Peptides against a protein of PDB entry 3S8F. Designs and how they scored, part 132

Target 1, 157 residues: chain A of PDB entry 3S8F
Amino acid sequence: VLTLFVAVPSLMTAFTVAASLEFAGRLRGGRGLFGWIRALPWDNPAFVAPVLGLLGFIPGGAGGIVNASFTLDYVVHNTAWVPGHFHLQVASLVTLTAMGSLYWLLPNLTGKPISDAQRRLGLAVVWLWFLGMMIMAVGLHWAGLLNVPRRAYIAQV
Target 2, 166 residues: chain B of PDB entry 3S8F
Amino acid sequence: DEHKAHKAILAYEKGWLAFSLAMLFVFIALIAYTLATHTAGVIPAGKLERVDPTTVRQEGPWADPAQAVVQTGPNQYTVYVLAFAFGYQPNPIEVPQGAEIVFKITSPDVIHGFHVEGTNINVEVLPGEVSTVRYTFKRPGEYRIICNQYCGLGHQNMFGTIVVKE

## One batch from the design tools (peptide; made by RFdiffusion4, then SolubleMPNN)

Design b2_p16_7_s2 (from b2_p16_7, 9 letters changed)
Fold by OpenDDE base, seed 5:
Structure b2_p16_7_s2 (fold): chain B 157 residues (1-157), chain C 166 residues (1-166), chain A 16 residues (1-16)
Amino acid sequence: as target 1 above (157 residues)
Amino acid sequence: as target 2 above (166 residues)
Amino acid sequence: IEPGLPVYEALKQLLA
C-alpha cells in the first residue's frame, strides 16, 4: 500500500526531471522528438552517472510495484528477483547518483577542475558500472523467475 | 527571458506529466494482465492462525514428529512442520504421490523460510503464526526444503527433505 | 496452466 501510495509522486518527479533534461537539451540546440537527448552533455560523468541511474531506476520502479502487489509478490518474494530489484534501486540509482555527485562536488570544493584524463576515466567507470549492474540485475530477475531462492547458496537451476 | 523560460518549462512538464499518467495506466494494465494469466501459479495464503511458540514443542500437533503427518481423507494429508534453528521436523517428511497435502508450518524460535525446490511453495514462517500451504506432488522423489530467510549462524545449512512416495 | 508450476514453465504453457 505504501509503495503504491508513493508511486504516483515518484513518477511525477521522475518525469519532471525528464522534462528538465528535455528543456536543457533543446537549449543546447537539440531539435525534434529525440534530438534533445543527443544535445545533452554526455561527455560529463557528473551528468552521465545520475542519468544512467535514472534509466536503471525505471525497471526497478516497475519491479517495486510488482513487489508491492500481493499476488505478484508471492511469485517473486524471497527469490533472486528481490536482490535484482535492490541492485537496480540502490546499487544503480543511488550509487551512480553518488558517483555523479562526487564528479561535481569535489572539483567545486577543491577549486580544481578534473583533468581530461580523469573525465574520460570517470565516463568509463560510470558506463561500465551501469553495464555490469544491468547484466547482474537481468540475471537476478531471471533467476528469480526460475525460482532461485534468496539467501541461499544453492539452487535447483 | 526568465518568464519565457519558465513558460517553456511548464509546457514540457505538461507533456511529460501526461506521459507519466499514460505510463501509469500501462503499468496497471500489465499488472492486471499478469494477474489474469498467472493466477494458477499462486498458492493462496490460508487464514491467519496463531500458536504459542513457547509451548508448540511440548504439546499439540507439532510436538511429536512421528505424528506430524495426519491423514485427513482418502487422498488428503495435513503435515505439521516445525522450522527451527536449524532444521525442519519431521525430516524427512514422507507423503504419498498425488495426495493433497496441507502443510501447517510454524516456528518455535525465530523467523525462518520454507522454500521447497521444484515447487512454488515458498513461505515465511513466523513464531506464533501458522503458515498454511496446500500442494499436490505429482512426481515422486525427494524435494529439498530451503530456508530462504536469515535465521542465524546455521542458516546456510538449514535444509529439509520431502520424500514423495509412489 | 497447471497449478504449482514454476513461472517459466507456466509461461511456456501460456505461450504454447
Scores: peptide ipSAE 0.018, ipTM 0.786, DockQ to the pose 0.021
Fold by OpenDDE base, seed 4:
Structure b2_p16_7_s2 (fold): chain B 157 residues (1-157), chain C 166 residues (1-166), chain A 16 residues (1-16)
Amino acid sequence: as target 1 above (157 residues)
Amino acid sequence: as target 2 above (166 residues)
Amino acid sequence: IEPGLPVYEALKQLLA
């Protein structure tokens, strides 16, 4: 119970960010229940990257609750499930946020805006990274549920 | 305009916070449901038991692999297992089919894993602590033990075997 | 679910 209670501030933080995104989208002309999403600047890799990180963080966060649960953790602990969680949290959220920050920071530090070609390349990079990470994460979680051990090159499944 | 923006943000935050709380309860409910319907697959934590890793090879129930399997009842055994760099003892571990086996696992050196393929046995082994796992093998045969906690240069080759006899 | 089953076997029972 106490461990699961730690999920409260985490969820509050996550959905506060979502609230900020909704507000931003509505300021950009988005209307309705979901129209604000389309109004967000999806043409900017500095925006897209961290948002994709957040999207990857959703299942990762849910998994975090599982991993923090004493009884359920016993099922998944030191299986491929755990690396799956890592890649959603670190290799997706943190890494994509860093990528996004770089796309914003470098133009500002150098005083040189990115070209359209660089922008398009950046979008391709972050989307492909996200896609690959999601595929890998799903695979790792699935393997973990099939009792594939962590840190082993062979497994009986 | 700033105040108007702040009020709008607060409204959205309230909605998302409500959603956050709802999701929290959903997750708790899902966990509770899983536990309520599938508790048979969950192994509860045992009592904390400590041992001196510096003497565990010299004295006590782990010292002699030939005495590692102890019959404690008509169909009950305790098996004292050492996980070490880089293997397990005894190896193989021989137990009868259908008997209740209590594994007492510890390490004389570093942290290891004890993952038995074909079973739900999966525990970390810490020097100075004794991991206790109860299991009944219903099927005869060989079960491979895999170290799933990094323990050094030979970690990837650290395997053991449990032989279940009819 | 039968006690002591591997996770994959337990999942099969869960999904049955």
Scores: peptide ipSAE 0.019, ipTM 0.800, DockQ to the pose 0.021; fails the geometry check
Fold by OpenDDE base, seed 2:
Structure b2_p16_7_s2 (fold): chain B 157 residues (1-157), chain C 166 residues (1-166), chain A 16 residues (1-16)
Amino acid sequence: as target 1 above (157 residues)
Amino acid sequence: as target 2 above (166 residues)
Amino acid sequence: IEPGLPVYEALKQLLA
């Protein structure tokens, strides 16, 4: 009950954000079921970063429900699963959102736009960061299911 | 124009909310499936038991490691384990293969972990509380106990061993 | 599923 109490409004919020993205994409000329995605400004790291963070938050959020489950917690508690969850939530969503925010904030504060080189570098950074985090997260969750302990340098596997 | 825009965004919101609801049920179903298929492997929580961590080393069932393994019935044992900075007592823990083992674990000092490799035994051990875990070792051999809760400078070296005898 | 198994072993049993 408590888990769902938190999960439901979180999901509603997440999908409301998705609705906003769809609307924005369609305003930018995107059509069809998925065409609006392509129409979004994927050339802007200030946009790409937080969106990738949101994507990482999806499995992380699902994992949060698992972690909050009384019975399933016995399976995952204090295993590598937990750090995997954290890296999706903090190191992906929060970090990427912060990174994206900087790409917007700094130009506005300084009054100087970012160069094209900086923009391209920014895109590379956020995509590589996301990729790395996804690989790491999958590995940690997998290890957790294999009963690899958290906060230990050795494991049975 | 603004009115049309508002209607449009509302339509998208409704669609995504419906999708959200559907996905919620999918997630619940997945969790339910996982539980249904793995419930037998879940370690049930025991009753809340309390002890005085300041005296647990001097008196009571945890005081003497030589008396830590108690036969409570045919092929049934209770093992009184202390998790402390930085190790486990008794060490090794010797139990028979195939016996039903009830671990009663507590700590005299700080919070520790009790993670037994090769098993699903994985609990936190709190001073003043007794963690209860029931397990039957079907395979003989050595099972390492790992502390997976930070407990101080020696945390990384805090290990124990369960020896399962044929 | 056999009780007390690690998750990976339980999964093997489930998938067998």
Scores: peptide ipSAE 0.022, ipTM 0.796, DockQ to the pose 0.021
Fold by OpenDDE base, seed 3:
Structure b2_p16_7_s2 (fold): chain B 157 residues (1-157), chain C 166 residues (1-166), chain A 16 residues (1-16)
Amino acid sequence: as target 1 above (157 residues)
Amino acid sequence: as target 2 above (166 residues)
Amino acid sequence: IEPGLPVYEALKQLLA
């Protein structure tokens, strides 16, 4: 049980980010319980990408607690569940954050703003990436619960 | 304006931190609930046991595959299994239906996996350590053993078979 | 939970 307290700093960080998003949304005119979400800049791929990463990180973080539990890890260890967790943490949060950072960095480095076409393409890329990652992650977690092994090309199901 | 903004941010942070703490307790409660209600499906693991991987093939209970299956009681067996590059011994492993089987698994070379299809048997096998898994096969037939830990060029072809006899 | 069960059945057992 004591080992689960390792999650406290991570949760503090995650919800501090959430607090920043709420504040930003309210500064942009959002009101009420959910209005601040709509007020966020969803037309900017540099914003959308890391936020989608955060959304993927929520179930991934929950999975982290599962994987850190000795008894629960016994069920999921070295099954397709583990790659599912990895793709939520690394291939979603980290990768999407990197993609989003690129959409900010390139215009800054070149001194040229991105065109509207490039912006729309960027949005399409990050949303499609997120969708694909979520489908794959759900599939991997599902397969893992069905005892599909990790690092094997065959399974009983 | 900066002071007001800072105060507002702090207020939101306090709210989200409270939520964070609440969620932490929810997760702990869920784990506790799972442990309290769903422990029957967990295979008991043995205590840490060590073995010399350099001599395990030459002497001891793993040395002779023909003597790997040891009856320890009227309906109880211990099976000494070696996972090696790239296979398992004995192969096949023959055990009776309905008997309590204690698998003692180790490796003479590198880390391997021991994943038995159709069961909840799934352990890593480390050289120098003995993995202990207890299981009772209720259905006769063949159960495939899969290596789910990368162990070299032949990893993808490393399979074994457990034959459960009526 | 027994491996090989449909996810629906497994979830029912987990939530029971």
Scores: peptide ipSAE 0.023, ipTM 0.807, DockQ to the pose 0.026

Design b2_p16_7_s3 (from b2_p16_7, 9 letters changed)
Fold by OpenDDE base, seed 5:
Structure b2_p16_7_s3 (fold): chain B 157 residues (1-157), chain C 166 residues (1-166), chain A 16 residues (1-16)
Amino acid sequence: as target 1 above (157 residues)
Amino acid sequence: as target 2 above (166 residues)
Amino acid sequence: IEPGLPVYQALKELLS
């Protein structure tokens, strides 16, 4: 009930952020329906990290609605599906947002910008993290649908 | 121009809000579709039933594992199962193939899981509550019961067996 | 589709 209660405001917030991104991209010279995406600062890990987190949060949010449904939850409850959902929400969005925040905070707190090498390393870390989390999440969701139990080291499948 | 920028932001926001509304309906439709196609995997919950976890081992239908399997009809059985730290009783649970089995599961101690491999039986077992699950085993053999709710140091080793006889 | 089947089996039957 609570999940469904907050679902609409959360979606509104998410798409408001998307609107802000579109505006920013267009201000940076992006044109067309999707050109604004390319115009966003993809060379900045402080930007890329939380955006990737948001992308991972989309299927996670959908999964949240599934988990909150009485009938659908019976299918997925206490299976590997649930950890899959968690890894999208916490290990992806929250963690990537934290990573991105550090890439913004540390330079500002120290007064020293990150080096180009550090920037490139940061981008690599964030993208690799995202990729790994997506692989894990897909695997866990898939395993859950195959009735792999949560909190068990064994499975029939 | 701050005013112009604000107006522009609102325009984009309106578009995305419209998109969000559309996506909401898409998600609802997908959920509905999923529900319709996965109904076979849903076991409806039974009525709420309570028991005293402090006496369930001493008296009542769960007290004697030897009498846990009760024939209630020609092809119908009720099995009174205890999930405890750290195992199940009776163990093994012996039932006939093709019979309708009503599992009445409760716990004398802490919360446990009751996940039967090869089936859609997957319920949490709470002290003081009776979980009711109805299932018919169509294939003979052994089915492993797994505890999928953390219940203590021995959680990982908490297993049971259902033996389905021909 | 038989009641009680695992989801993946049910899906397989539905899509077959």
Scores: peptide ipSAE 0.021, ipTM 0.784, DockQ to the pose 0.021
Fold by OpenDDE base, seed 1:
Structure b2_p16_7_s3 (fold): chain B 157 residues (1-157), chain C 166 residues (1-166), chain A 16 residues (1-16)
Amino acid sequence: as target 1 above (157 residues)
Amino acid sequence: as target 2 above (166 residues)
Amino acid sequence: IEPGLPVYQALKELLS
């Protein structure tokens, strides 16, 4: 039970970011309980990428709580569940955040804005990355629950 | 107005933080409820047992694979298993169907895994520590032991077999 | 939890 308190800093960070997104969306004209989401700049890969990373981080964070639980970890430890977890954390959030950062940084460093074609390509890349990552993550978590071992090329299942 | 904007941001942050804390307590409550209602389902880790990995092959209950399976009572056995680079000893492990088996697993070299297919046996094996797992095989046959912890170049080929005899 | 159950079954029992 006490282990769950480890989640406090992460949750605080996550929801602070969410607060910032809500504020930004409302500044951009979004109204209502959820209307601010649509008002966010979804046409900018520098924005979309890290946000998609955050979305992937939600189930990953929940999984972190599971993995940290003594009783629940007994079920999932050293199964495919664990790779599923850290792919959400690293390959989703961290990687997508890095991608998004580059979409801002490179134009800034070069002094040249990205073309519309590059922008559209960027959007396609980050969305496809996210989709693929989610499919893989779900598969790994599912396999883990079926007791597919981690770091093994074969399984009875 | 910067002041108004700052105030608004703080309001949103406070709201979301409150939500965060609420969710945290929900999670804690769920875990507490699960533990309270499913106490019989909690598998104890047992007491930490230590062994010298440098001598475990030369002396003690793990030294002779022919003596690895020890009957400790009626329909009760203790099996002393070594996980090493890159295999298990004894191999195969032969145990009776329906008997209560206590596996005592350790390593003479590096960390290994002990994952038995078709069972819920899945533990890490650390040099210097003894992993204890209690299990009763209900079905006869062969159960593959898989190393699920990276242990070197031959890790992917590190397998063992438990033979459950009628 | 009954020994020998698949992990997913054990999980169901644990969380039921």
Scores: peptide ipSAE 0.022, ipTM 0.799, DockQ to the pose 0.022
Fold by OpenDDE base, seed 3:
Structure b2_p16_7_s3 (fold): chain B 157 residues (1-157), chain C 166 residues (1-166), chain A 16 residues (1-16)
Amino acid sequence: as target 1 above (157 residues)
Amino acid sequence: as target 2 above (166 residues)
Amino acid sequence: IEPGLPVYQALKELLS
């Protein structure tokens, strides 16, 4: 039980970010329970990528609690479940945040804004990346529950 | 205006922090529920047992694969298994159907995996430690053992077989 | 969860 207290700082950080997003959306004219979400700058890949990463991090974080549980970890350890967790935490949140950061960093370093075509391409890239990662992550978690082993080229199912 | 913005942010943070705390309790409750309802699915593990990996091949219960399967009682067996680079011994492991099998698994070299297909047996095998897994095979046939922990160049080919006899 | 079960059945067992 004491081991789960490690989740407290992570949850505090995550929901502080969520609070910042809500505030930002409301500053942009969003109102009501969900209106602030629509008001966020979804046309900017530098914004969309990290947010998609955060969305992937939600099930990943829940999986972290599962993996940290001794009894539940026995079920999923060294199965396809584990790489599924990694692809949500590293290949989704970290990678998408890095990708999104580039859409801010490159224009800043070069002193030139990105073109509209580059912006649209960037949006396509991050959405496709997120979609692919979610499909793969769901597949890996599914396979893990079916006892597909990690680090093996062959499986019963 | 900056002060008003700060107060607004703080209010949102308080709300989300309250939500986060609530979710923490939900997760703990879900874990507790799972433990209460699914205890039968967990294979009992033994206490921490140590062995000298440098002598495990020379002396002791793992030294002779022909004597690896030991009957400990009526319809009860202990199987002493070595996971090594790159295979398992004994191989095959022959056990009777319906018997309670206690696997005592260790390694003389590096960390390996012991994943038995068609079962919930899945443990890491550490040199110097003995992994204990209890299982009863209900169906006769062959069960493949897969190494699911990278152990070297031959890792991908490291397989064993458990033969369950009628 | 028993390996080899259909996913819908495995999920049902997990959630029950």
Scores: peptide ipSAE 0.026, ipTM 0.803, DockQ to the pose 0.026
Fold by OpenDDE base, seed 4:
Structure b2_p16_7_s3 (fold): chain B 157 residues (1-157), chain C 166 residues (1-166), chain A 16 residues (1-16)
Amino acid sequence: as target 1 above (157 residues)
Amino acid sequence: as target 2 above (166 residues)
Amino acid sequence: IEPGLPVYQALKELLS
């Protein structure tokens, strides 16, 4: 039970970021309950990448609650479930944030803006990465629930 | 201008904080529901039990694989299992169908895994600690033991077998 | 739910 209280600061941090996004979207002309989302700069890979990372982090965070739970961890521990969680946390959020940061940082460091072609390629990269990661993560979590062990090349299933 | 922006951000933060708290309770509720409906599938943690990994092969209940299966009562057994680089002993582990089996698992060398296919038995085995798992095999046959914790170059080939006799 | 069942089997029983 005490471990579940760790979710409080984590959720607070996550949703304060969401609050910042809502504010930014509304400043950009978005209105209504969801209109602010459309108003965000989805044409910029430096923005899209970390946001997609955050989206991947949502199910990962939910899984984190499960993994941190004393009783439920015994169900999922050292199954394919755990790598699924890691790929959402590290290979999605952290990696996509790094990608996004690079798309922002390099133009600023070099003083050279990215071309339109580079921008479009960047968008394709981060979206495809996100899609592939979500497919893999769902597969790993599903396999984990089917009792597929972690760190084994064979399984009963 | 900056002050106005901060006030606006705070307003949204209040909403999202409320949402975060709601989600917290949702997650707690989901966990509670899962535990309530799947109580039988949850493996409780046992009491902390320690052993000396440097002597566990020479003396004590793990020293002789031929004496690893001990009847402790009517239709009740304790099985002392060693997970080592790279295998299990005894191997195979032979137990009767329908008996209550208490597995006492430890390691003489490094950390291993003990994952029994077809069951919910899945524990890590630490040198110096004894992992305790209680299980009753309802179906006769062979159950494969898989090491699911990296333990060295031979990790991928580390398997065991539990044979349940009628 | 029967003790010791794999998670996927337990889930099937829950959703049945």
Scores: peptide ipSAE 0.019, ipTM 0.796, DockQ to the pose 0.022

